# Ledger of designs, part 5: peptides against a protein of PDB entry 3B8E

Target 1, 230 residues: chain A of PDB entry 3B8E
Amino acid sequence: PFLIFIIANIPLPLGTVTILCIDLGTDMVPAISLAYEQAESDIMKRQPRNPKTDKLVNEQLISMAYGQIGMIQALGGFFTYFVILAENGFLPIHLLGLRVNWDDRWINDVEDSYGQQWTYEQRKIVEFTCHTPFFVTIVVVQWADLVICKTRRNSVFQQGMKNKILIFGLFEETALAAFLSYCPGMGVALRMYPLKPTWWFCAFPYSLLIFVYDEVRKLIIRRRPGGWVE

## One batch from the design tools (peptide; made by RFdiffusion4, then SolubleMPNN)

Design b1_p8_5_s1 (from b1_p8_5, 7 letters changed)
Fold by OpenDDE base, seed 3:
Structure b1_p8_5_s1 (fold): chain B 230 residues (1-230), chain A 8 residues (1-8)
Amino acid sequence: as target 1 above (230 residues)
Amino acid sequence: KVVKLPDL
């Protein structure tokens, strides 16, 4: 989010407070939950691998997979952001370089893609309107990420949902997202305006994509042990 | 022009 905000000079897609809520609120319990995840059923069946070579290869491939998943997560958030701004009259191309005028409180005639003028107050309402759906999108995509992180090789369907702490983490991040989205005063306190329930569904295609991507990856690893995908 | 904020 922040890198594209700097490079493209677009209106702020996610506020500092919402970023803190992701990093400290929604990510902590899930991350802790992974420490209590049950070992994969196949770990005990494998011969002791060479601890230097096989660990390094596995760490590189895990790092690459997490990097790819993180990119898909960011794309999901930005998709929601661009949809909201487009529905408000700001097409993605028009947002490029707009930040300078967008953030200027003395400019009250910023034009949208349709020649409609927006006051500073109206622009800030739209910006803060983007923060909550972006946040919720990240949470919904994190569901898929957390679920796929349960296993390195086995399908989620093979490992199952046995970790109660992980299930609690999914509940906690969802409850936090709902609280921040719908609690009275959050628009004033956190610059998170309330969402229609329909915005929760905007992330579902991305969560499904992450899930399918990881299941396909794991399937390839299972079918071709020792391949470059492992 | 009344900016119709999207009903989020």
Scores: peptide ipSAE 0.032, ipTM 0.602, DockQ to the pose 0.190
Fold by OpenDDE base, seed 4:
Structure b1_p8_5_s1 (fold): chain B 230 residues (1-230), chain A 8 residues (1-8)
Amino acid sequence: as target 1 above (230 residues)
Amino acid sequence: KVVKLPDL
C-alpha cells in the first residue's frame, strides 16, 4: 500500500501502523498455518527425490506462496479502496498524481472526476474511511487465500478444515479485524473509522473470484496432470 | 451531483 502511495502519488490507502498490524499480526499466523498445512496437504504426498534439495524447494515454494498471497491481499485492499473512492466521485485514473493536492491543507477546491469540489476535511474523511475497509478486505481475502492454499491439487471440499493452526489463524485475523474496526478510539489512534457491516461484503466478490479461479485451476490439474496450468 | 460520503 505505502509503496503504491509513493509511486502512483495516490491518496494514502492505509496507514503505516495498520500495515504493521497486518504484517506482524494478521499475516504471521496465516504464514505459520500455511507452513503446517503444506505438511498435511497433498503437496508432500510425493516423497522428495532428494530430501535436502526438495525440502529447500518446498520452503522456497512456501515463501513464494506467502509473497503471492500478500500481493493478492494488497490487490483486494486496493480494489476496495478504488471502489470507495469511485463511489465518492474519485475514479482510479483521477487519483493518479492527486496526492500533492489531496494532502495540501490550503487547497479546499480539489475536484473529483465529476467536477465536484472537495475541502481538505472532506478529503481526509474519505481517506480515513478507506483505511478500515481496506484492512477488513485484506482479512476477507486472507480467508479465501488460506482456504485455497490448503491443497495444491485437491478441492477444499475434499481435504476439509483439519489444520487447527489454519482455523486459529482465521479466527485470530477476524478478531483483530473486528477489534480494529469497532474498538472505541481506533479512529483517533489508527485513523480507522468504524465500519458498517455492509462493507465486509465488498471483498466477497473478489474472494469468491479467487476461490472459483483456484478451484477451476485445481480441477484442470486433476483432469489433465502435467498441463501448463500447474 | 453532490457525492454523498459513504456512510461507513
Scores: peptide ipSAE 0.034, ipTM 0.631, DockQ to the pose 0.201
Fold by OpenDDE base, seed 5:
Structure b1_p8_5_s1 (fold): chain B 230 residues (1-230), chain A 8 residues (1-8)
Amino acid sequence: as target 1 above (230 residues)
Amino acid sequence: KVVKLPDL
């Protein structure tokens, strides 16, 4: 998020507070849940593998998969950001380079893509209105990430939802997202303005994409053991 | 259409 903000000079898509809430709030319980699920899966499936080569390969492949999933998560957040701004009159092309005038408090006549003028206060309301849905989009995409991480090779439908810690993580991150989004005073305290319930659905295509991507990956691994996807 | 925030 911050790199694209610098490179494209767009209005800030994700605030520092929302980043802290992701890193310290929504990602922590999921990470713990994944550590427990990995321990269970490794105990049940240890064929005698070479402990030096097979650990390093598995760690690299997991790291690459998480890196790819993280990119899809970021794309989901940016999609939500661009949709919100477009619905408020700012098309994606118009946002390029707009940050300089957007962040200037003395400019009260910033035009949108349709020639409507926006005051500094109105622009900041729209900006902070993007932060909360971006955060919620990450949480909704993390649901898919947590579900796919239950299995390394088997389909999620084969292993089921047995890990109670993962289920707890899903409820915790969702409850935190709802609290930060709808608790009175969060707009003033955290610059996280409340979102319409409809914005929760904006991430669903990306969650489905992650789920399908991982199930296809696992299917390829099952059909071609020792391939480049494993 | 300005997405009006729900009035808290």
Scores: peptide ipSAE 0.019, ipTM 0.624, DockQ to the pose 0.238
Fold by OpenDDE base, seed 1:
Parts: sequence; C-alpha cells; structure tokens
Structure b1_p8_5_s1 (fold): chain B 230 residues (1-230), chain A 8 residues (1-8)
Amino acid sequence: as target 1 above (230 residues)
Amino acid sequence: KVVKLPDL
C-alpha cells in the first residue's frame, strides 16, 4: 500500500492506524493458528524425514506461496479502494498524481472525473471511507489464507475444518473487523468510517482466487512430487 | 454542483 501511495501519488488508500490494526489485530491470530497447526501436524504424522532438508525446502516454498498470496491480498485491497473512489466519481487514472491537491486543505475545488468539485472535507470523508473497506477486504481474503494454511499437501476438503484455533481465528478477525467498522466513534478515533454491509462481499472474488490458486498448487504437488512447485 | 457524498 505505502509503496503505491508514494509511486503513484494517489490519495492514501490505507491509514497508519488501519495498518496497525492489520498487523497487530488480524495478522496475529493467523500466525498463532499456523504455529499450532504446524506443531500438531508435525507431532501427529512424523515419519522420520530428514528434518534439515525438508524444513528448508518447505520453508522456502511456504514463504514464496505466502509472498504470492500476500500480493493477491494487496491487489484485493487496492481493487476495493479503486471501486469506492470510482463510485464516488474518481476514476483510477484521475487519481494518479492527485495526492498533492487532494491533501491540500486550501484547495476546495478539486474536480473528479466528471467535473464535480470536492471540498477538502468531502475528499477526506471519501478517503476515510476507503480505509474501512480496505481493512475488511484484507480480513476477508485472510479467511481464505487461514483455510488454505491448514494443509500443506492435502486439499482442505480432505482434512476438514477440525482445528478449533483456526475457527477461533476466523471469528476473532471477523469480530474485530465488525467492531472497528461499526462501533460509534471509530470514524473520529481511527479515521475508519462505517461501511455498508455490501462492501464485505467485494473481497469474495479474491478470496475464491486465493483458494483456487492454493488448491491447484496442492494438486500439482500431489501429482508431481519433487516438481518446481514443491 | 451537488456533491454526491459517499453512500455511507
């Protein structure tokens, strides 16, 4: 988010407080869930594999897969951001370089893509209206990430959702997202304005994409053990 | 021009 904000000079897609809520709120439970799932899977199913080589290869592959998934997650967030701004009259091309005028409190006649003038206050309302749906989008794509992380090789359909920690993680992330989105005063305190319930669905295509991507990856690994995808 | 505020 921050890199694109600097390079493209677009209005701020995600506030610093919202980033902190992702890092400290939503990312902690996934990390804990993964740590427990790895520990449980390693304890229950260890055939004596060579612990050094299998760990390094798996850690590299997991890191690459998570890097790719993280890129899809970021893309989902930016998609939501661009959709919200487009629905408010700011097409993606018009946002390029707009930050300088957008953030200037003395310019009250910034035009949108349709020639409508926006005051500084109105622009900031729209900007802060993007922060909450961006955050919620990240939470919704993280649902897919948590579900796919349950298995390294097997389909999620084969292993099921028996992990109570994963279910608790999904609940906690969703509850936090709902709290930050709908609690009175969050707009003032966190610059997170309430969102319409419809915005929760904006991320679903990306969650599905992540899920399909991982299931295809796992299918390839099962069919070609020791291939370039492992 | 009537500014269409975001439908919150």
Scores: peptide ipSAE 0.027, ipTM 0.585, DockQ to the pose 0.234

Design b1_p8_5_s2 (from b1_p8_5, 7 letters changed)
Fold by OpenDDE base, seed 4:
Structure b1_p8_5_s2 (fold): chain B 230 residues (1-230), chain A 8 residues (1-8)
Amino acid sequence: as target 1 above (230 residues)
Amino acid sequence: KPVVLPLP
């Protein structure tokens, strides 16, 4: 998120504290679950593994899976960010390069895509309004990712302890999202304004799209084993 | 529609 903020020069999509909560709170549990997954898989598969190649392949698979999940989550967050800003008059194309003027306190006449002028205070309210739904969107997308992982039948029997850790992580991240979104004073302390419950559903079309895409991908892989989509 | 809940 911060890299895209720098590269695209868009208004800040996520607060630093929110990013830290994602990295330390939400991403840690999946990482632990994957680490336990490897440990359990290594305990169950007593086959003489080449410890160098099989660990490297497994670490690469975990790193790739984690990296891909992280990218999908970021894309979901950015989707919600763009939707919120578009509903407030800032179309995605207009946001490109806008950061310089957006963050300038002395510019009180920043125009939106419809020619409306926004004061610095108004812009910051909208910016901080994006932080909470971005975080919530990541959590909702993580739910979808968990469902997708559960539908991967080949791991269902190996998922016993993993599922408990993943479910616990899902509960923890949801509780954290609710806490950060609705606890009194979070708007002042963390610049995370409380969201209407309807905004929790903004990510659902995206989560559904990811689900459908993954199911279609799985279907293609099943029909054409060894294809370029693996 | 306002994104933010009205402050109590």
Scores: peptide ipSAE 0.026, ipTM 0.683, DockQ to the pose 0.168
Fold by OpenDDE base, seed 5:
Structure b1_p8_5_s2 (fold): chain B 230 residues (1-230), chain A 8 residues (1-8)
Amino acid sequence: as target 1 above (230 residues)
Amino acid sequence: KPVVLPLP
């Protein structure tokens, strides 16, 4: 988010406080929950690994998969950001290079894509309104990320949802997201303005995409053991 | 229409 903010000179899509809430709040309990996940049912059926080659290759492939998932997560957040700004009159092409005038408190006549003028205060309200849905989008996408991390090879449907700590993690991150989004005073304290409940659904296609992507990956691994996807 | 919930 910060890199695109610098490169494209767009209004800030995600605040520093929101980033801290992701890194320290929403990801902590889910990460701990994975330590308590049950072993896959096929662990005893796997062929012996080559200790010289398979460890490094597997670590690189897992890192690549998580990197790809992280890119889909970021894409989901930016999608929500662009939809919100477009609904408020700022089309994506108009946002390119707009940051300089957007962040200038002395400019109160910044035009949107339809010729409507926006004061500094109005612009900051819509900017901070983007931060909360971006955060919520990350949480919704993290549901899929956490669920797919339950298994390395088996489908989630084969493994099931037996880890109660993981279920608690999903509840905790969602409850935290709701608290930060709707608690009175969060707009003043954290610059997180409340979002319409409908914005929670904006991330669902991306959450589904991550789930399908990983299930297809795992299916390929099961059908072609020793392939480049493993 | 603003995406923000109306502040009370």
Scores: peptide ipSAE 0.021, ipTM 0.673, DockQ to the pose 0.220
Fold by OpenDDE base, seed 2:
Structure b1_p8_5_s2 (fold): chain B 230 residues (1-230), chain A 8 residues (1-8)
Amino acid sequence: as target 1 above (230 residues)
Amino acid sequence: KPVVLPLP
């Protein structure tokens, strides 16, 4: 997200503090789930096959999958950002290079895609209104990740422990999202303005996309077990 | 005026 902000010079899609909350709050659960999945994979593979090669392949496959899912999550966040700005008169193409004028407090006549002039204060309200739904979008797409992990054909015992951790993570992420979105003072402290509940649904197509992506991936792995080892 | 307003 931050790289696109720098490269495209668009209005800031996520605040620095919001990014930290994502990294520390939301990414911790995937990291723990990965660590558990690796540990459980190591426990199950205690039969005499060469443990180093099979472990490396599984770690690589997991890392690649999570990397790809992370890219889809970022795309979901940016989609929400562009939708909000487009609904407020700023089409995606108009946002390219706009940051310089957008962030200048002395320019009070920045035009949108339809010729409407926006004051600095109005622009910042819209910007900070984008930060919250971007964060919420990440949480909602992470719900899909949790559901995907639940549907993996691992042993019932492994699924049980993972499911408890995943459910706890889901609750924590959702509680954090609600706290950051609706707690008084978050607009001043974190530059996250409270979000209308309707914006929670903007992420749902991307959650579905993640689900479909993983089901297709699982289907390919099941049909060609040898093809992903290369 | 912004179409998407934060909650008060």
Scores: peptide ipSAE 0.026, ipTM 0.680, DockQ to the pose 0.305
Fold by OpenDDE base, seed 1:
Structure b1_p8_5_s2 (fold): chain B 230 residues (1-230), chain A 8 residues (1-8)
Amino acid sequence: as target 1 above (230 residues)
Amino acid sequence: KPVVLPLP
């Protein structure tokens, strides 16, 4: 997020407070829940792996897969950001380089893509209105990330959702996201303005994409043991 | 047309 903010000079897509809420709020319980996941159903039926060769390749491929998932998550957040700003009159191309004038409190006539003038206060309202849906988008794509992390090779449909702590983690992160989004005073306290309930669905295609991507990856690994994707 | 998101 910060790299694109610096390179493209766009209005701030995600605030520092929202990042802290992700790192300290929504990610803590889910991360702990993975420690209580049941062993994969086929782990006792698998041949022993070579501890020297198979671990390094597997760690690199897992790291690469999580890196790719992280990119999809970021794309989901930016998609939500661009959609919200476009609905408010700021098309993606118009946002490039706009940050300098956007953040200037003395400029009260910043034009959108349709020639409408925006005061500094109005611009900050729409900016902070983007921060909350970006945050919620990250939570929604994290559902998929947490679910796919249940297994390394087996499908989630084979493993099931028996980990009650993981289910609680999904509920907790969602409840926290709802609380931060809709509690009175959060706009003043956290610069997180409330969002329409419909914005929760903006991330669903990306969450599904992450899930399908990982299930396909795992399917390939199961069909081609020792392949380049394992 | 720009659709201003109504803040509640």
Scores: peptide ipSAE 0.012, ipTM 0.639, DockQ to the pose 0.274

Design b1_p8_5_s3 (from b1_p8_5, 7 letters changed)
Fold by OpenDDE base, seed 4:
Structure b1_p8_5_s3 (fold): chain B 230 residues (1-230), chain A 8 residues (1-8)
Amino acid sequence: as target 1 above (230 residues)
Amino acid sequence: KPVTLPDL
């Protein structure tokens, strides 16, 4: 989020403290869960062909899994961010380079994509209203990603939800999302305004798309072993 | 468009 904020010069999509809460609070238990999931998943059912290369492959696969999950989560968060801003009149293309004027307190006539002028205060309200949905979107996408990452080859329906650590991680991240979204004072402390329950559903199409895509990928792998989709 | 807040 913050890197894209710098590179694209868009309005701040998510607060740095909230990002730290994701990385340290939300991602740690899922990370541990995925480490233990190796015992339940088909990922480790292949005996190491070479202990040196396969440890490296496992470390690379873990690193790739975490890196890919983090990228998918960020994409989900940005999807929600762009939806909220688009609903408020700021199309994604218009946000590129807008940060300079957006963050300027003296500019009270920043135009949206429809020619409506926005005061600094109005812009900051919209910016801070993106933080909570962005975070919630990450959590909702994490549900899908964690379920998907439970197995490489099998369907989620075949593998099931046996990992207690995974279930605990899903509970923890959901509880954290609810806490940060609805606890009094979070709007002041973290710039996270409370959400209507309807905004939790904004990420569901994206999570469903990822889920369907991965299930289709796994189905193809099962039907065509050694294909380019592996 | 009016500001659409997630809380409202």
Scores: peptide ipSAE 0.028, ipTM 0.620, DockQ to the pose 0.263; fails the geometry check
Fold by OpenDDE base, seed 2:
Structure b1_p8_5_s3 (fold): chain B 230 residues (1-230), chain A 8 residues (1-8)
Amino acid sequence: as target 1 above (230 residues)
Amino acid sequence: KPVTLPDL
C-alpha cells in the first residue's frame, strides 16, 4: 500500500497506524496458525526425511503462497479505495499525482474528475473514510485465507486444533475491525472514520478470488507435484 | 454543485 502511495502520488489510501494494526493484529494469527500447521506437518511425517531440506522447502512454499495472497489482499484494498473515491467524483486516473494538492491545507479548490471543487476538510473526510474500508477489506480477505488454511489436506485430528485457532483468528480480526471502525474517537486517533455496513461487502469478490486462486493452486500441486507453483 | 460527501 505505502509503496503505491509514494510511486503514484495518490491520496493516502491507508494510514501508517492502520497498517501497523493490520500487521500486528490481523497477520499475527494467520502466521501463528501457519507455524502450527508446519510444526504439526513435520511431526506427522514419520518417515526419516532429511528434516532440514523438507522444512526449508515447506517454509519457502508457505512464504511464497503468503506473499502472493498478500499481494491480492493489497489489490483488494486498493480496489475498495478507488471505488469510494470514484463514487465521490475522483476517478483513478485523476488521483495520479494529486497528493501534493490534496494534502495542501491552503488549496480549497481541488477539482474532481467532474469539475467539482473540494475544500481541504471535505477531501480529508473522504480520505479518512477510505482508510476504514481498506482495513475492513483486508480483514474480509483474510477470512478467505483462514478458510483456505482450513481446507488443506491435514488429518481430521490436526484440523481440529487448527480449526479452533483459525476460528479464534476470524473472531479476533472481526472484533478488531469492528472496534477500529465503530469505537468513538477512532476518527481522531487513527484517522479511521466509521463506514456503512454496505462497505463490508465490497471485499467479497476479492475473498472469492483468493479462494479460487488457492483452489487452483492446490489443484495444480496435486496434478504436478514438484512444479513451480509449489 | 454540492459536494457529495461519503455517507458516514
Scores: peptide ipSAE 0.030, ipTM 0.633, DockQ to the pose 0.245
Fold by OpenDDE base, seed 5:
Structure b1_p8_5_s3 (fold): chain B 230 residues (1-230), chain A 8 residues (1-8)
Amino acid sequence: as target 1 above (230 residues)
Amino acid sequence: KPVTLPDL
């Protein structure tokens, strides 16, 4: 988020507080849940051919898969950001380079894509309104990520949701998202303005995309053991 | 349209 803010000079898509809430609130419980995940049925049945190389390859491939999932999560957040700004009159092309004038407190006549003028206060309300749905989008996408991480090769439907810690993680991150989104004073204290409940659904296509991506990946691994997708 | 609940 912050890198794209610098490179594209767009209005800030995700605040520092929301980043901290992701890193400390939403990512910790998932990491703990994975540490206590039940061993996959196929891991226990397959001896590694070479304990040194197969372990390193496996760690690299897991890291690559998580990296790809993280990119899809970021894309989901940016999609939500661009949709919110477009619904408020700022098309994506108009946001490029706009940061300089957007962040200038003395400019109260910043035009949107339709020629409507926006005061500094109005712009900051819209900007901070984007932070909460961006965070919520990450949480909704993380639901899919957490579910797919239960298995390396088996379908989620085969492994099931046996890990109570994972279920607790899904509940905790959702409760945190609801608290930060709807608790009185969060807009003043954290610059996280309350969002309409409908914005929770904006992330669902990306959550589904991650789920489908991983199920297809696992299907390929099952059909072609030792392929580049493993 | 504003996304915030107070603007509803």
Scores: peptide ipSAE 0.018, ipTM 0.620, DockQ to the pose 0.179
Fold by OpenDDE base, seed 1:
Structure b1_p8_5_s3 (fold): chain B 230 residues (1-230), chain A 8 residues (1-8)
Amino acid sequence: as target 1 above (230 residues)
Amino acid sequence: KPVTLPDL
């Protein structure tokens, strides 16, 4: 988010407070759920053939998987951001370089892609309206991540969701997202304005994409043990 | 046209 904000000079897609809520609120429970996942996973029951090499390979595979998932999460968040701004008259091309005028409180006639003039206050309302659904998009994509990360080889349909910590993580993330989105005063305190329920569904295509991608990957690994996808 | 803010 921050790199694209600097490079493209777009209005801020995700606030600092929302980033902190992701890092401290949503990402912590997933990390704990994975760390304390009992030996029910196909990952934990396999004795490492070589503790040094298999640990290093596993750490690299985990790092790559988290890196790829993080990129898809960011893409999902940016998609939601661009959709919201486009629905409010700001097409993606028009946002490029707009930040300077967007953040200037003395400019009250910033035009959108349709020639509508936006006051500073109106622009800040739509900006802060983007922060909440970006955050919620990350949470909804993390649901798919948590479900997927439970197994290396087996389908989620084969192993099921017996991990109580994972279920608790999904509940906590969802409850936090609902609290931050709908609690009175969050707009003033966190610059997270209330979210229409429809925006929870904006991330579902990305969650489904991650899910399908991982199930296909696992299917390939099952059919070709030791292949290039493992 | 009046700016239609996203309905909260």
Scores: peptide ipSAE 0.022, ipTM 0.575, DockQ to the pose 0.269

Design b1_p8_5_s4 (from b1_p8_5, 7 letters changed)
Fold by OpenDDE base, seed 5:
Structure b1_p8_5_s4 (fold): chain B 230 residues (1-230), chain A 8 residues (1-8)
Amino acid sequence: as target 1 above (230 residues)
Amino acid sequence: KPIKLPLP
């Protein structure tokens, strides 16, 4: 998100507070999931294959899959950002290079894509209104990670334990998202303005995309047992 | 439709 902000010179899609909430809240669930998946793969691999090469291959595959899922999650966040700005008169093409004038407090006549003028205060309200939905979008797409974990061919006991940890983590991040979005004073204190309930749905197509991606991956693995399955 | 800005 920050790299695209620098490269494209668009209005800031994520605030410092939202980044901290992602790093401390939302990213913990995937990290825990990966740790348990690695541990389970190591237990199943204890048959007499070369333990160094097979462990490294699975860690790399899990890491790549997680990286790809993370990219889809980021795309979901940016989609929500562009939708909110478009609904407020700023089309994606108009946002390119707009940051310079957007962040200038002395310019109170920044035009949107329809020729409407926006004051500095109005622009900052819209910007901060994007931060909370971006965070919430990440939370909603992470719900797909829970579904992915439930569909894996693991032992019922180990899968049950992973599910409890993931459910707890997803509950925590969802509760945090609701608290930050709807608690009075959060707009003033954290620059996280209240989220319209409709914006929770912006992430749903991307959650579905993550699910489909994982099912396709599993299908490919099942059809080619000799390549990626140990 | 522009999202109505919260009244300051």
Scores: peptide ipSAE 0.018, ipTM 0.621, DockQ to the pose 0.269
Fold by OpenDDE base, seed 3:
Structure b1_p8_5_s4 (fold): chain B 230 residues (1-230), chain A 8 residues (1-8)
Amino acid sequence: as target 1 above (230 residues)
Amino acid sequence: KPIKLPLP
């Protein structure tokens, strides 16, 4: 988010506070929950591998997979951001380079894609209205990420949802997202304006995509042990 | 001017 904000000079898609809420609020409990995840059912059935070569290859492949998942997560957030701004008159192409005028409090006649003029206050309302759905989108996509992290090879359906701490993590991040989205005063305190419940569904296609991607990856690994996809 | 669309 921050890199695209700098490179494209678009209005800030995710505020500093919302970033902190993701990094410290929504990611911490899930990360801890993974430390208590049960071992895969097949780990004990595998013969000892060469600890140097097989581990290094596996770490590289895992790193690549998580990098790809992270890109899909970012795309989900940006999709929500662009949809919100488009619904408020700012098409994606019009946002390029707009930040300079967008953040200038003395410019009260910034035009949208349809020639409507927006005051500084109106622009900030729209910006802060983007922060909450972006945050919620990340949380919803993180559901898929956390679920797929339960296993490296086995399907989620094979491993099951036995880790109560992981389930608690999913609940906690969701409850935090709901609290920050709907608690009175969050718009003033955190620059997170409330959103319609419908915005929670904007991330679902991306969560499904991540889930399907990982299940297909794991299926390929199971069918072709020792392949480059592992 | 066109009417501003409602905020989400």
Scores: peptide ipSAE 0.022, ipTM 0.642, DockQ to the pose 0.165
Fold by OpenDDE base, seed 1:
Formats: sequence, structure tokens, C-alpha cells
Structure b1_p8_5_s4 (fold): chain B 230 residues (1-230), chain A 8 residues (1-8)
Amino acid sequence: as target 1 above (230 residues)
Amino acid sequence: KPIKLPLP
């Protein structure tokens, strides 16, 4: 988000506080939950892997897969951002280069894509209204990320949801997102203004995409052991 | 006159 903010000179899509809430709030419990995940049902049924060759290939391919998943997550966040701004009269093309005037408190007549003038205060309300849904979007796509991380090769449907700590992690990050989104005073304290409940669904297609992507990846690995996807 | 869009 920061790189696109600098390169495209768009209004700030995600605040520093929201980033901190992701890193310290929503990511910790999920990370701990993975440490308590049960071994894959097939680990004990397989021959031992070659520790030198199979580890390096798997680490590289896992890193690539997580990189791709991270790109889908970022895309989901930016999608939510652009949708909110578009619904408020700012089409994506109009946002390019707008940051300079957007952040100037002395300019109170910034026009949207429809010729409506926006005061500095109104612009900041819309900006901070984008931060909360962006954060929630990240949480929703993290549901898929956490679920797919349960297994390396087996389908999630084969492994099941037996890890109670993972389920608790999903609940905790969702509860935290709801708390930060709807608790009175969060707009003043964290610059996280309340969002409409409908914004929770904006990330669902991306969460589903991540899930399907990983399940297809794992399916390919199961069908073609030693292939370029493993 | 552009219709003022409601803030979400």
C-alpha cells in the first residue's frame, strides 16, 4: 500500500495505525495457531523425504505461493479502497495525482469525478472511512490464508478443522476487527471510522479466490508429485 | 447540480 501511495500519489489507502493493528493484533493469534496444527494425516504414511533436495524446493515454492497470496490480499484491499472512493464520487483514474490537493488543508474545493466539491474535512472523513474497510478486508482474506496454511499438500477438507486454537484465532481477529470498526471513539483515537456491515462482504470474492487457488495448487501437487508446483 | 453522495 505504501509503494502505490508514493508512485500513484493517491489518497492514503491504509493508515499507519491500521497497519500496526494488522501486524500486532490480527496476525499474532493466527501465527500461534499454526504451531498447534495437527500433522497432516498422510505424513506418517509417506516415506521420509530427502532432507536436502525436497526442503529447498518446498521452501522456494511455498515462498512463491505465499508471495502470490500476498499479492491477492493486497489487491483485495485496494479493490475495497477504490470501491469506497468510487461510491463517494472519486473514480480510480481521478485519484491518480490527487494526493497533493487532497492533503492540502487550505484547499476546500477539491472536485470529485462528478464535479462535486469536497472540503478538507469531508475528504479526511472519506479517507479514514477507507482505512477501516481496508483493515477488515485484510482480516477477511486472512481467514482464507489461515485455513489454507493448515496443510501443505492435503486438502483442508481432508485435514478438517480440528485445531481449536485456529478456530479461536479466526474468532479473535474477527472480533478485534469488529471492535476497532464499531467501538465509539475509534474514529478519534485510531482514525478508524465505522463501516457499514456490507463492507465485510467486499473481500469475500478475494478470500474465496485465495482458497480456490491454494486448493487447486495442492490438488496439482497430489496428482503430480515432484512437479514444478510442489 | 451534482448530487451530493452520502458518506458511507
Scores: peptide ipSAE 0.020, ipTM 0.627, DockQ to the pose 0.183
Fold by OpenDDE base, seed 4:
Structure b1_p8_5_s4 (fold): chain B 230 residues (1-230), chain A 8 residues (1-8)
Amino acid sequence: as target 1 above (230 residues)
Amino acid sequence: KPIKLPLP
């Protein structure tokens, strides 16, 4: 989010502290999962055919999968960000390069895509209004991604510890999302305004799209083993 | 007038 903020010069989609919370939370679950997979692989006395290469390949595949999940999560957050701003008169194209004027306190006549003028205060209200649903969207997308990951690995049903880690991660992310969204003072402390419950549903179409896409991908792979979709 | 914010 911060990189796109710098590169595209768009209004800040998410606060730095919340980004850190997402990055730490999202990275911890994979790291713990990997650590437990290593521990479980050591318990599973089946000598990998080549312990160094097979572990490295699995770790790389897992790292790539989590990297892709993180990108999908960021895309989901940005989707919600663009939806909110579009509903408030700022189309995505209009946001490109707008940051300079957006963040200028002395400019009180920033025009939206429809020619409406926005004061600095009004712009900051909209900006901070985006932070909470962006974060919640990431969490909701993470739920979908974790469900998809569970369905990909038939072995995850065999490894009860991975399920516990995934459930724990889902619980932590959900608890954090609820805390940041509804705890009094978060608007002042983190510039995250309270989220109306209806906005939790904004992520669901995107999560559903990811789910459908993954199921279609799996279906194609099952029907055409060895295809380019693997 | 600002468009009514969906989240407040």
Scores: peptide ipSAE 0.022, ipTM 0.621, DockQ to the pose 0.258

